# Ledger of designs, part 83: peptides against a protein of PDB entry 5EIB

Target 1, 366 residues: chain A of PDB entry 5EIB
Amino acid sequence: VDLEPGTMDSVRSGPFGQIFRPDNFVFGQSGAGNNWAKGHYTEGAELVDSVLDVVRKESESCDCLQGFQLTHSLGGGTGSGMGTLLISKIREEYPDRIMNTFSVMPSPKVSDTVVEPYNATLSVHQLVENTDETYCIDNEALYDICFRTLKLTTPTYGDLNHLVSATMSGVTTCLRFPGQLNADLRKLAVNMVPFPRLHFFMPGFAPLTSRGSQQYRALTVPELTQQMFDSKNMMAACDPRHGRYLTVAAIFRGRMSMKEVDEQMLNVQNKNSSYFVEWIPNNVKTAVCDIPPRGLKMSATFIGNSTAIQELFKRISEQFTAMFRRKAFLHWYTGEGMDEMEFTEAESNMNDLVSEYQQYQDATAD
Target 2, 366 residues: chain A of PDB entry 5EIB as posed
Amino acid sequence: VDLEPGTMDSVRSGPFGQIFRPDNFVFGQSGAGNNWAKGHYTEGAELVDSVLDVVRKESESCDCLQGFQLTHSLGGGTGSGMGTLLISKIREEYPDRIMNTFSVMPSPKVSDTVVEPYNATLSVHQLVENTDETYSIDNEALYDICFRTLKLTTPTYGDLNHLVSATMSGVTTCLRFPGQLNADLRKLAVNMVPFPRLHFFMPGFAPLTSRGSQQYRALTVPELTQQMFDSKNMMAACDPRHGRYLTVAAIFRGRMSMKEVDEQMLNVQNKNSSYFVEWIPNNVKTAVCDIPPRGLKMSATFIGNSTAIQELFKRISEQFTAMFRRKAFLHWYTGEGMDEMEFTEAESNMNDLVSEYQQYQDATAD

## One batch from the design tools (peptide; aimed at target 1 G337 D339 E342)

Design b2_p26_8_s2 (made by RFdiffusion4, then SolubleMPNN; from b2_p26_8, 12 letters changed)
Fold by OpenDDE base, seed 5:
Structure b2_p26_8_s2 (fold): chain B 366 residues (1-366), chain A 26 residues (1-26)
Amino acid sequence: as target 1 above (366 residues)
Amino acid sequence: MVREEKLEAARRALERVEKALERKKA
């Protein structure tokens, strides 16, 4: 789905364009112009019913519908505005289904779009209320991984999207292969989300190796485990050492010893015990899939529900507040029928979310 | 409880969309 036709043409002409049904390409003509209000109230509102018709058709074809997965950017007007509108419409029609998102967070290191903090804050306000689980994929973290870890001098959107695809493949492993931990979206939510509003995940993937070092790197369970818990491997620009893990899932892929995985997972928990809450027993879950990812002998995917995710929301909030205090660019949103109070409500709700994460970070066992 | 709260949040979001569309037409 896009509000611009050119994006759909690029997907269709791409190497995987034939994977999608032609009738499932829904697109507008005018775009959102990086404006959340155009995506949510005007251009997106005109297109949303045609998207819902496709969603209904695909849902009816499912033998067992678990829920929905939305992949969207929070910096752009379509992904942020229309994406959150679509979440609300789907939630109304399918109230008993899981709403999962892969939400790409904006960064000034990657994009020069000045209004991205508005689009992101307005989106987070919707995601807090309307999603069951959200993978926070931060363009700042992706850029830093590409530059520092992968040794790419000039990271491209292609390089960032490669990390996104690897992460998405990793976190969905248990859904795609039978007999795994968290084999459905609801079980994942039950294991990962102890409190309804605290459903934002910090994903990570291992191995991440520069092209120059690939030949010299052994892929071992200890190395995967160590890298997976390294702050430099997090796909959200948060240091887990500045917070506490509420819950963790680790998904190992490839031919490896379950015993060795369990030993290494116990060792990493013991070494990092201060970074876990003590009042959630058995808050680390591990799965092993014998099927490796394409092109690797083994991998590990990390899903962390950490109070350190507040660093990401604080960054967005600071950028939002700096513009909003000056009422900069607001006329572009209000001109689409949006109320200025919605900005204040969104800012407040995101700050409340930060406060909730901090409360649970500071909570001790009674 | 959690499902009802999320459903109500979705309804409130849609009501805001309707109001915004009305304001743009005025």
Scores: peptide ipSAE 0.431, ipTM 0.895, DockQ to the pose 0.905
OpenDDE base, seeds 1, 2, 3, 4: peptide ipSAE 0.200, 0.024, 0.424, 0.099; ipTM 0.692, 0.458, 0.891, 0.616; seeds 1, 2, 4 fail the geometry check

Design b2_p26_8_s3 (made by RFdiffusion4, then SolubleMPNN; from b2_p26_8, 11 letters changed)
Fold by OpenDDE base, seed 1:
Structure b2_p26_8_s3 (fold): chain B 366 residues (1-366), chain A 26 residues (1-26)
Amino acid sequence: as target 1 above (366 residues)
Amino acid sequence: SVRAEKLAAARRALERVEEALRRRAE
């Protein structure tokens, strides 16, 4: 789905364009112009019914509909505005189904779009209320991984998207291969989301290795486990050491000893015990899938629900507040029928979310 | 059991947080 045809043409002409049904390409003509309000109230609102018709058709064809997965950016107008509109409409129609998102967070290091803080804040407001699970994929973190870890001098969107795809493949492993932990979206939510509003995940993927070092790196369970819990390996730009994990899931892929995985997972928890809440018992879940990802002997994917995720929201909030206090660009949103009050409500709700994370971080069992 | 005590302490901590959140909303 896009408000611009060119993106859909690129997908259709791409190596995997044939995996999608032609009738499932829904697109507009005008685009959102990086304006959330265009995506949510005007251009996106005109297209949303056509998308919902496709969603209904595909949902009816499912033997067992678990829920929905949306991949979108929060910095743009389409992914943010129309994406959140679509989430709202799907939630209204399917209130008992899981809403899962892969939400790409904007970064000034990656994009020069001035209004990204507005689009992101308005989107987060919707995601807090209407999603059950949100993987926070932060362009800031992806850029830093590409530059620092992968030793890419000039990270491209292709490089960032490679990390996104690896992460998405990792977190969906349990859904795609039977007999695994978190084999359905609801079980994932039950294991990962102790509080309804605190459903924003920090993903990570291992191994991350520079091209020059790939040939010389042994892939071992200890190395995967260590890298997976490294703050520099997180796909969200927050330091887990500044917060506490509420819940964690680790998904290992490849031929490995379950015993070794369990031992290493126990060791890393013990070493990092100060970074877990002590009041959620058995808050770390581990799965092993014998099928490795393509081109790797083994991998590990991390899903963390950490109070440190507030650093990401604080960054967005600070940028938002700096613009909103000056009423910068607001006329572009209000001109699409949006009320200024919705900006204030979105800011408030995101700040409340930050406060909730902080309170749970400070909560002790004593 | 130490586990039951930790769980009870955890619930109390959660209740305190939820109450603090309610008071802020008010």
Scores: peptide ipSAE 0.023, ipTM 0.520, DockQ to the pose 0.024
OpenDDE base, seeds 2, 3, 4, 5: peptide ipSAE 0.000, 0.000, 0.017, 0.000; ipTM 0.251, 0.275, 0.503, 0.263; seeds 3, 4 fail the geometry check

Design b2_p26_8_s4 (made by RFdiffusion4, then SolubleMPNN; from b2_p26_8, 12 letters changed)
Fold by OpenDDE base, seed 4:
Structure b2_p26_8_s4 (fold): chain B 366 residues (1-366), chain A 26 residues (1-26)
Amino acid sequence: as target 1 above (366 residues)
Amino acid sequence: MVREEKLEAARRNLERVERALERKRA
């Protein structure tokens, strides 16, 4: 789905364009112009019913519908505005299904779009209330991985999207291969989300590999485990050492010893015990899938529900506040039918979320 | 509780969308 036809043409002409049904390509003509309000109230609202018709048709074809997975950007107008509109529409029609998102957070390191903090804040406000689980994929973290770790002098969207793809493949492993831990979206939510609003995940992947670098050093289970918990391997620009893990899931892929995985997972928890809340017992879950990702002998994917994720929201909030205090660009949103109070409500709710994470970070076992 | 709260949030958002569309058409 897109409000611009050109993105759909790129997918259709791509190496995997033929795996999608032609009728499942829903697109507009005018785009959102990087405006959340165009995506949510105008251009997106005109297109959303056509998307819902496709969603209904595909849902009816499912033997067992677990829920929905949305992949969207929060910096643009379509992914942010229309994506969050679509979440609300789907939630109304399918109230008992899980809403999962892969939400790409904007960064000034990647895009010069001035209004991205508005689009992100307005989107986060919707995600806090309307999603069950959200993977925070932060363009700042992706850029830093590409630049610092992968030594790419000029990271491209192709380089960032490679990391996104690896991460998405990792976190969906348990959904795609039967008999795993967290084999459905609901079980994942039960294990990962101790509080309804605290459903934002910090994903991580090991090994980090560049496109075309076939020098996959065969990582060992200890190396995978160590890298998976390293802040440099996180796809969200926050340091886990500045917070506490509420819950963790680790997904290992490839032929390895379950005993060795369990030993290494115990060792990393014990070594990092100060970075876990003590009041949630058995808050680390481990899965092992014998099927490695393509091109790798083994991998590890991390899903962390950490209070350190507040660093990401604080960054967006600071950028939002810097513009909003000057009422910069607001007329582009209000001209689409938005009220200025919606900005204040969204900012307030995101700040409340930050405060909730901080409260649970500071909570001790009585 | 959690499911009902999210459904209610979605409904409130959709009502807001309808009101915004009405304001833009006026």
Scores: peptide ipSAE 0.563, ipTM 0.937, DockQ to the pose 0.842
OpenDDE base, seeds 1, 2, 3, 5: peptide ipSAE 0.486, 0.539, 0.371, 0.492; ipTM 0.912, 0.939, 0.784, 0.919; seed 3 fails the geometry check

## One batch from the design tools (peptide; aimed at target 1 Y41)

Design b2_p27_1 (made by RFdiffusion4)
Pose (drawn by RFdiffusion4):
Structure b2_p27_1 (pose): chain A 366 residues (1-366), chain P 27 residues (1-27)
Amino acid sequence: as target 2 above (366 residues)
Amino acid sequence: SLSETVMTLSRTLGTLKKELTELTEAL
């Protein structure tokens, strides 16, 4: 789905472009120009019923639908504006299904548009209310990993998407292969989301590799465990050691000692016990899958529900406030008939989300 | 609200454009 028609061509000309159902391409003529109001209200509304028809059709041909997963950026107009409209319409129509999103957060290091904080805040407001699980993919973190760790002086979207694709493959492994833990979206959600609004996850993986060089050696289980908890291996630009984990899911892929995995996971939990909330006993679940990802014999994927994610929302909020106080470009949004109070409503909700993460960060079992 | 009105009108417009396209193809 895109409001911009040129997106259809690039996907089709891609390696697996012909495998998609031709009828499932739903596109507009213009597209939103980084205007969330255009995406949602104006233009997305014009296009959205066509998308829902296709969604309804894919759903009726499902033996037992688990739910939906949406990939989109929060900084633009279509993936952000229309994407959250689609989510709201799907929530109305399929209220008992899990909604899961892979949402990329904007960063000034990657994109040169100052309205992106507006678009992201209006979107975060929708996701807080309407999604069950959201993987926070931070362009800030992706750029820093490419620039500082992978030593790519000029990271491209291809460089960033290599990190995203490795992450998406890792976090959906329990859904795609036989296993006991978090095997479906609802079970994963019940294990990861103690409070409905706090459903923004920090993904990480090890090893971090630059695409096309080179290999190995394969990591030891200790090396995998330590790296997957490392702040430098997170896809969100937050230091996990600045907050506390409410829940964690760890996924080890490849051939390895299950016993050694158990020992290392127990090791990181009790050496660093102060970083795991004490009022949620046994809050770290571990899954092993025998099939490694491409190019690797061993890998680990980390999924964290950490109070430290408030750093991500504080950064967006500060940029949003800096722009919104000067009312810059606000008429671009209200020109599409959007209420200015929706900006204030979204800002307040995001700041409320930050306070809630801090409340549980300081909470004690006493 | 103004936004709800804009959305209703835009959705109607999308339906009408789809029907027009089907009619043109049938021709």

Design b2_p27_1_s1 (made by RFdiffusion4, then SolubleMPNN; from b2_p27_1, 20 letters changed)
Fold by OpenDDE base, seed 4:
Structure b2_p27_1_s1 (fold): chain B 366 residues (1-366), chain A 27 residues (1-27)
Amino acid sequence: as target 1 above (366 residues)
Amino acid sequence: SEAEKVMAENRAKGAARRAEAAAEAAR
């Protein structure tokens, strides 16, 4: 789905374009112009019914519909505005189904789009209420990984998207292979989301290795475990050491000793015990899948529900506030039928979410 | 919660705006 035709043509002409039904390509002509309001109330609202018709058709063809997965950006107008509109409409029609998102967070390091903080804040306001689980894929973190860890001097969208694809493949491993932990979206939510509003995950993937160092790297369970819990490896620009993990899932892939995995997972928890809440028992879950990802002997994927995710929201909030106080570009949104109150409500709800994370960070077992 | 009230209100406002936009597009 897009409000522009060019992206759909690229997918259709791409190496995997044939795996999608032609009728499932729904697109507009005008785009959203990086405006959340165009995506949510005008251009997106004109297209949403056509998307819902496809969603209904595909849902009816499912033997067992678990829920929905949306991949979208929060910095643009289409992914943010239309994406959150679509989530709201699907939630209304399928209230008992899981809503899962892969939400790409904007960064000034990656994009020069000035209004991204508005689009992101307005989107987070919707995601807090209308999703059950959201993977925060932060362009800030992806850029930093590409530059610092992968030693790419000029990271491209291709480089960032490679990290995204590896992460998405990792977190969906348990959904794609039978007999795994979190074998369905609902079980994932039960294990990862102790409080309904606190459903934003920091993902991570290991190994991450520069091209020049790949030949010298041994892939071991200890090294995967160490890298997976490293703050520099998080796909959200948050330091886990500044917060506490509510819940963690680790998905190992490849042929390895379950005993070694359990030992390393216990060791990392014990070494980092101050960074876990003590009042949620058994809050670390581990899965091992014998099937490695393509091109790797072993990998580990991390899913963390951490109070440190508030650093991401604070960054967006600070950028939002700096623009909103100046009423910068507000006429682009109000011209699409938005009220300034909606910006204030979205900012308030995101700040409340930050406060909730902080409350649980400071909570001790009574 | 207060957030739920805000979102419920915003959903109602959004629904009204979508209805207005649809009516304008039909013109």
Scores: peptide ipSAE 0.018, ipTM 0.444, DockQ to the pose 0.064
OpenDDE base, seeds 1, 2, 3, 5: peptide ipSAE 0.000, 0.006, 0.006, 0.006; ipTM 0.328, 0.361, 0.288, 0.290; seeds 2, 3 fail the geometry check

Design b2_p27_1_s2 (made by RFdiffusion4, then SolubleMPNN; from b2_p27_1, 20 letters changed)
Fold by OpenDDE base, seed 5:
Structure b2_p27_1_s2 (fold): chain B 366 residues (1-366), chain A 27 residues (1-27)
Amino acid sequence: as target 1 above (366 residues)
Amino acid sequence: SKAEEVMKENREKGRKRRLEELKRLAE
């Protein structure tokens, strides 16, 4: 789905364009112009019913509908504004189904779109209320991984999107292969989300190796486990050492010893015990899938629900507040039918979310 | 224009929906 027609042609002409049904391509003509309000109230609101018709058709064709997975950016107008409109509409029609998102967070290092803090804050306000699970994929973190870990001097959107695709493939492994832990979206939510509003995940993928180091890197369970828990390997730009894990899932892929995986997972928990809450029992889940990803002998995917995710929301909030106090660009949003009060409500809800994460970070077992 | 009328209608519908959502969250 896009509000610009040119994006659909790029997807269709791509190496995998043929995997999608032609009738499932829904697109507008006018675009969102990086404006959340155009995506949510005007251009996106005109297109949303056509998208819902496709969603209904595909849902009716499912033998067992678990829920929905949306991939969107929070910096742009379409992914943020129309994406959150679509989430709201789907949740209204399917209130008993899981809403899962892969939400790409904006970064000043990657995009020059001045209104990204508005689009992101308005989107987070919707995601807090209308999603059950949100993978936070932060362009800041992706850029830093590309530059520091992968040794790419000038990271491109192609390089960032490669990390996104690897992460998405990793976190969906248990959904795609039988007999795995968290084999459905609801079980994942039960295991990962102890409190309904605290459903924002830090994903990570290992191995991440520069081209110059690939020949010298051994792929071992200890090395995967160590890299997976490294703060520099997180796809969200927050340091897990500044918070506490509420829940963790680790998904190993490839031929490896389950005993060795369990030993390494126990060792990493013991070494990092101060970074876990003590009042959630059995809060680390491990899965092993014998099928490796393409081009790798083994991999590990990390899903963390950490109170450190508040650093990401604080970054967005600070940028939002600095712009909103100046009333900068507000006329672009109010001209699309938004009230200035909606900005204040979105800011307030995101700050409340930060406060909730901090509360659970500071909580001790009685 | 017809386009301006559609945009105006969409703005009104969008605003109304958001206000109804916010009311439900406040309950």
Scores: peptide ipSAE 0.033, ipTM 0.504, DockQ to the pose 0.085
OpenDDE base, seeds 1, 2, 3, 4: peptide ipSAE 0.017, 0.017, 0.016, 0.000; ipTM 0.413, 0.371, 0.295, 0.315; seeds 1, 3, 4 fail the geometry check

Design b2_p27_1_s3 (made by RFdiffusion4, then SolubleMPNN; from b2_p27_1, 19 letters changed)
Fold by OpenDDE base, seed 3:
Structure b2_p27_1_s3 (fold): chain B 366 residues (1-366), chain A 27 residues (1-27)
Amino acid sequence: as target 1 above (366 residues)
Amino acid sequence: SKAEEVMKENEEKGRERREELERLEEE
């Protein structure tokens, strides 16, 4: 789904364009112009019914519908505005189904779109209320991984999207292969989300290796375990060491010893015990899938529910507040039928979320 | 505090969700 036809043509012409049904390509003509309100109230609202018709048709064809997965950006107008409209409408129609998102956070290092803080804040407000699980994929973290770890001098959107794809493949491994921990979206939500509003995850992937170093790197369970807990491997631009993990899931892929995985997972928890809350028992879950990802002998994917994710929301809030205090560009949103009060409500809800994370960070066992 | 009330409410909701999961695993 897109408000611009050009993205759909790129998907159709891509190496996997033929795996999608032609009738499931829904697109607009005018675009959102990087405006959340165009995506949510005008251009997106005109297209949403056509998307919902496709969603209904595909849902009826499912033997067992667990829920929905949305991949979108929060900086643009389509992914942010129309994406959150779709989430709201799907939640209204399917209240008992899991809503899972892969939400790409904007960064000034990657995009020149001045209104991204508005689009992100308005989107986070919707995600807090209408999603069960949100994987926070930060363009800043992706850029830093590409530049520092992968040694790409000029990271492209293709390089960033490769990391996103690897992460998405990793976190969905348990859903795609039978007999795994968190084999469904509901079980994942219950294991990962101890508090309903605190459903924002920090994903990570290992191995992250530069092309020049790939031939010299051993892929071992200890190395994968160390790397997936490294702050430099996090796909969200926050430092886990500045917060505490509420819950963690680790998904290993490839032929490895389960005993060795359990030993290394215990060792990393013990070494990092100060970065876990002590009052949530059994808050680390481990899964092993014998099927490696394409081109790797083994991998590990990390899912962290950490109070450190508040650093991401604080960054967005600071940028939002600096713009909103000046009333900069507000007329672009209000002119599309949005109320100025919705900005204040969205800012308030995001600040409340930050306060909730801080409270659980400071909480001790009685 | 309002914070302690929210924590208690979230713990209660978390317990209800665990009990719901146990019921769904027994079916």
Scores: peptide ipSAE 0.137, ipTM 0.749, DockQ to the pose 0.015
OpenDDE base, seeds 1, 2, 4, 5: peptide ipSAE 0.018, 0.021, 0.007, 0.000; ipTM 0.328, 0.429, 0.291, 0.236; seed 5 fails the geometry check

Design b2_p27_1_s4 (made by RFdiffusion4, then SolubleMPNN; from b2_p27_1, 19 letters changed)
Fold by OpenDDE base, seed 4:
Structure b2_p27_1_s4 (fold): chain B 366 residues (1-366), chain A 27 residues (1-27)
Amino acid sequence: as target 1 above (366 residues)
Amino acid sequence: SRAEEVMARNRERGRRRRAELEKLLAE
């Protein structure tokens, strides 16, 4: 789905364009112009019914519909505005199904789009209320990984999207292969989301290795486990050491000893015990899939529900506040039928979410 | 407006989820 036709043509002409049904390509002509309000109330609202017709058709063809997965950006107008409109409409029609998102967070290090903080804040407000699970994929973290860890001098969107695809493949492993922990979206939500509003995940992937060093690294379970819990491997620009893990899932892929995985996972929990909440028992889940990702012997994917994710929301909130106090570009949104009150409500709800994370961070069992 | 209706529904959902959270914390 897109409000611009050019993206659909690129997908159709791509190496995997044939895996999608032609009738499932829904697109507009005018685009959202990086405006959340155009995506949510005008251009996106005109297209949403056509998308819902496709969603219904595909849902009816499912033997067992678990839920929905949306991949979108929060900095643009289409992914943010129309994406959150779709989430709301799908949630209304399918209230008992899981809503899962891969939400790409904007960064001024990656994009010069000045209104991204508005689009992100307005989107987060919708995601807090209408999703059950949200993977926070932060363009700032992806850029830093590409530059520092992968040693790419000039990271491209292609390099960032490679990390996104690896992460998405990792976190969906249990859904795609039988006999795994968290084999459905509902079980994942039960294991990962102890509190309904606190459903924003910090994903991570291992191995992250520069092309020049790939040939020299023997991938071991201890190395994967250590790297997976390293802040430098997080796809969100947050330091887990500044917060506490509410829940963790680790998904190992490849031929490895389950015993070795369990030992290393126990060791990393014990070493990092101060960074876990003590009042949630059995809050670390581990899965092992014998099927490695393409081109790797083994990998590990991390899913963290951490109170440190508040650092990401604080960054967006600070950027939002700096623009909103100046009333910068508000007329672009109000001209599409939005009220200034919607901005203040979105800011307030995101600040409430930050406060909720801080309360759980400070909570002790005593 | 359509915007006001969407926001009102979101606020109501948010209040319900907060109330559920507060109950879980009080337990």
Scores: peptide ipSAE 0.022, ipTM 0.517, DockQ to the pose 0.046
OpenDDE base, seeds 1, 2, 3, 5: peptide ipSAE 0.017, 0.020, 0.020, 0.006; ipTM 0.435, 0.422, 0.480, 0.380; seed 5 fails the geometry check

Design b2_p27_2 (made by RFdiffusion4)
Pose (drawn by RFdiffusion4):
Structure b2_p27_2 (pose): chain A 366 residues (1-366), chain P 27 residues (1-27)
Amino acid sequence: as target 2 above (366 residues)
Amino acid sequence: APIAAGSQAEVEAFQAASAAEGKPPFL
C-alpha cells in the first residue's frame, strides 16, 4: 500500500517482486508529501476502503486468523498517517485480533525533514491506543550502529534495512517454526505486555554484521548472550541500563547446548538483578530454534519491554515541542481539516506514556 | 549530511504546489 504510485514499480522489480498477489497492490496517484493529515484524513481516506476490501478478502480465506502485522515509518505521511488510519479501521472490524506493528522512528541523522516529529507524535498517539505490540525500530539507532560499529562512513537505507531485516526475521522466529514459547501473537503479548499502553518493544540481535563481510567465527553462547543484552546491539536508541526490564523474550537460533543457554540466561539475570523488575517474577523467557539465519551458524534475538524506551519518546517529544511551540507548518495540517487540538491530544498522550514508564521504573515490591 | 538531504525543500515545494490547487479540505 502507498499513496505514491512509483512504490509499486520498485517492489515488483525487486527479487521476490513477482511473488506477491497482483490484486494486493493498492496505490494512489499522488501521496502525502510527509503530511500525516493528508495520509490519514485526506488522501488515505480516499484510498483506505480499497485496502480494507483486500484485507477482508485475505481474512475470509483464513482458517483461523491470529491477527495483523504492519510495517511503516512514523516520520512520513502515508506509512504514518494512512497506516494508523488502517490500524483504526482494522481495530473496528476485527476487534478481537492482535495488531502488531514494525514502526520505524525518525531521526535527524537520517532524514532532513523537520515535520517528522509532528508525524511521529500523531502516530505514536494512535499506536498507544490501537496496537497490542509495536517493535520500535529507531533510525537513530540504525544509523549509529552503521556509522560507529560497522564503520560505514555514509550509511544508505540499504545499510539500515540490513539491520531491520535481521531483526524482523529474529523476532518472528517463534511464530514461524514449531516451539513452546510465544508461538503465536497473543501468547507473546500476554508474556510481554503487563500494562496495555506499555507495549513498545526494544529489539536487539547478535552478532551485528555489515552486509557482505565477513563471516565469523561463530560466537559462543556466552558471547551471544552478552552481546544481545548490550546497548550497542539495540535497534532502539535507548540505554537499557538507564531503566528496568518489565519483560524480556530471548531467542537463540542454531545448534548449541540448551544447558549452556540456560546457565548463561540465569547468569545475566542474577548478576544484573537490579535491572529486572522484582515484582514480575521469572520475567525473562528463553526460546531455542535449531535453524540459524542465513550466513550464520549461531545467532540471538532480544525482545525487551524496558522502561528505558521512554528515552525514545522523550527525544521525539522534545523535537515535537520545539516545533509546535513556534507553530511551524501547522497550517499544512489544519489545511486538510485536522483539528489543532489533535496535536495537543497526541503530545499529552505521549508525555503520559513517558510518565507511566517512569512510574513503573521507580516502583518497588516492598 | 543526512541520507535524505534536501528533503525539507522538496516537502515545502510540494506543499506549496498542493495549496495552489485550491482544493477544499476533507473535513

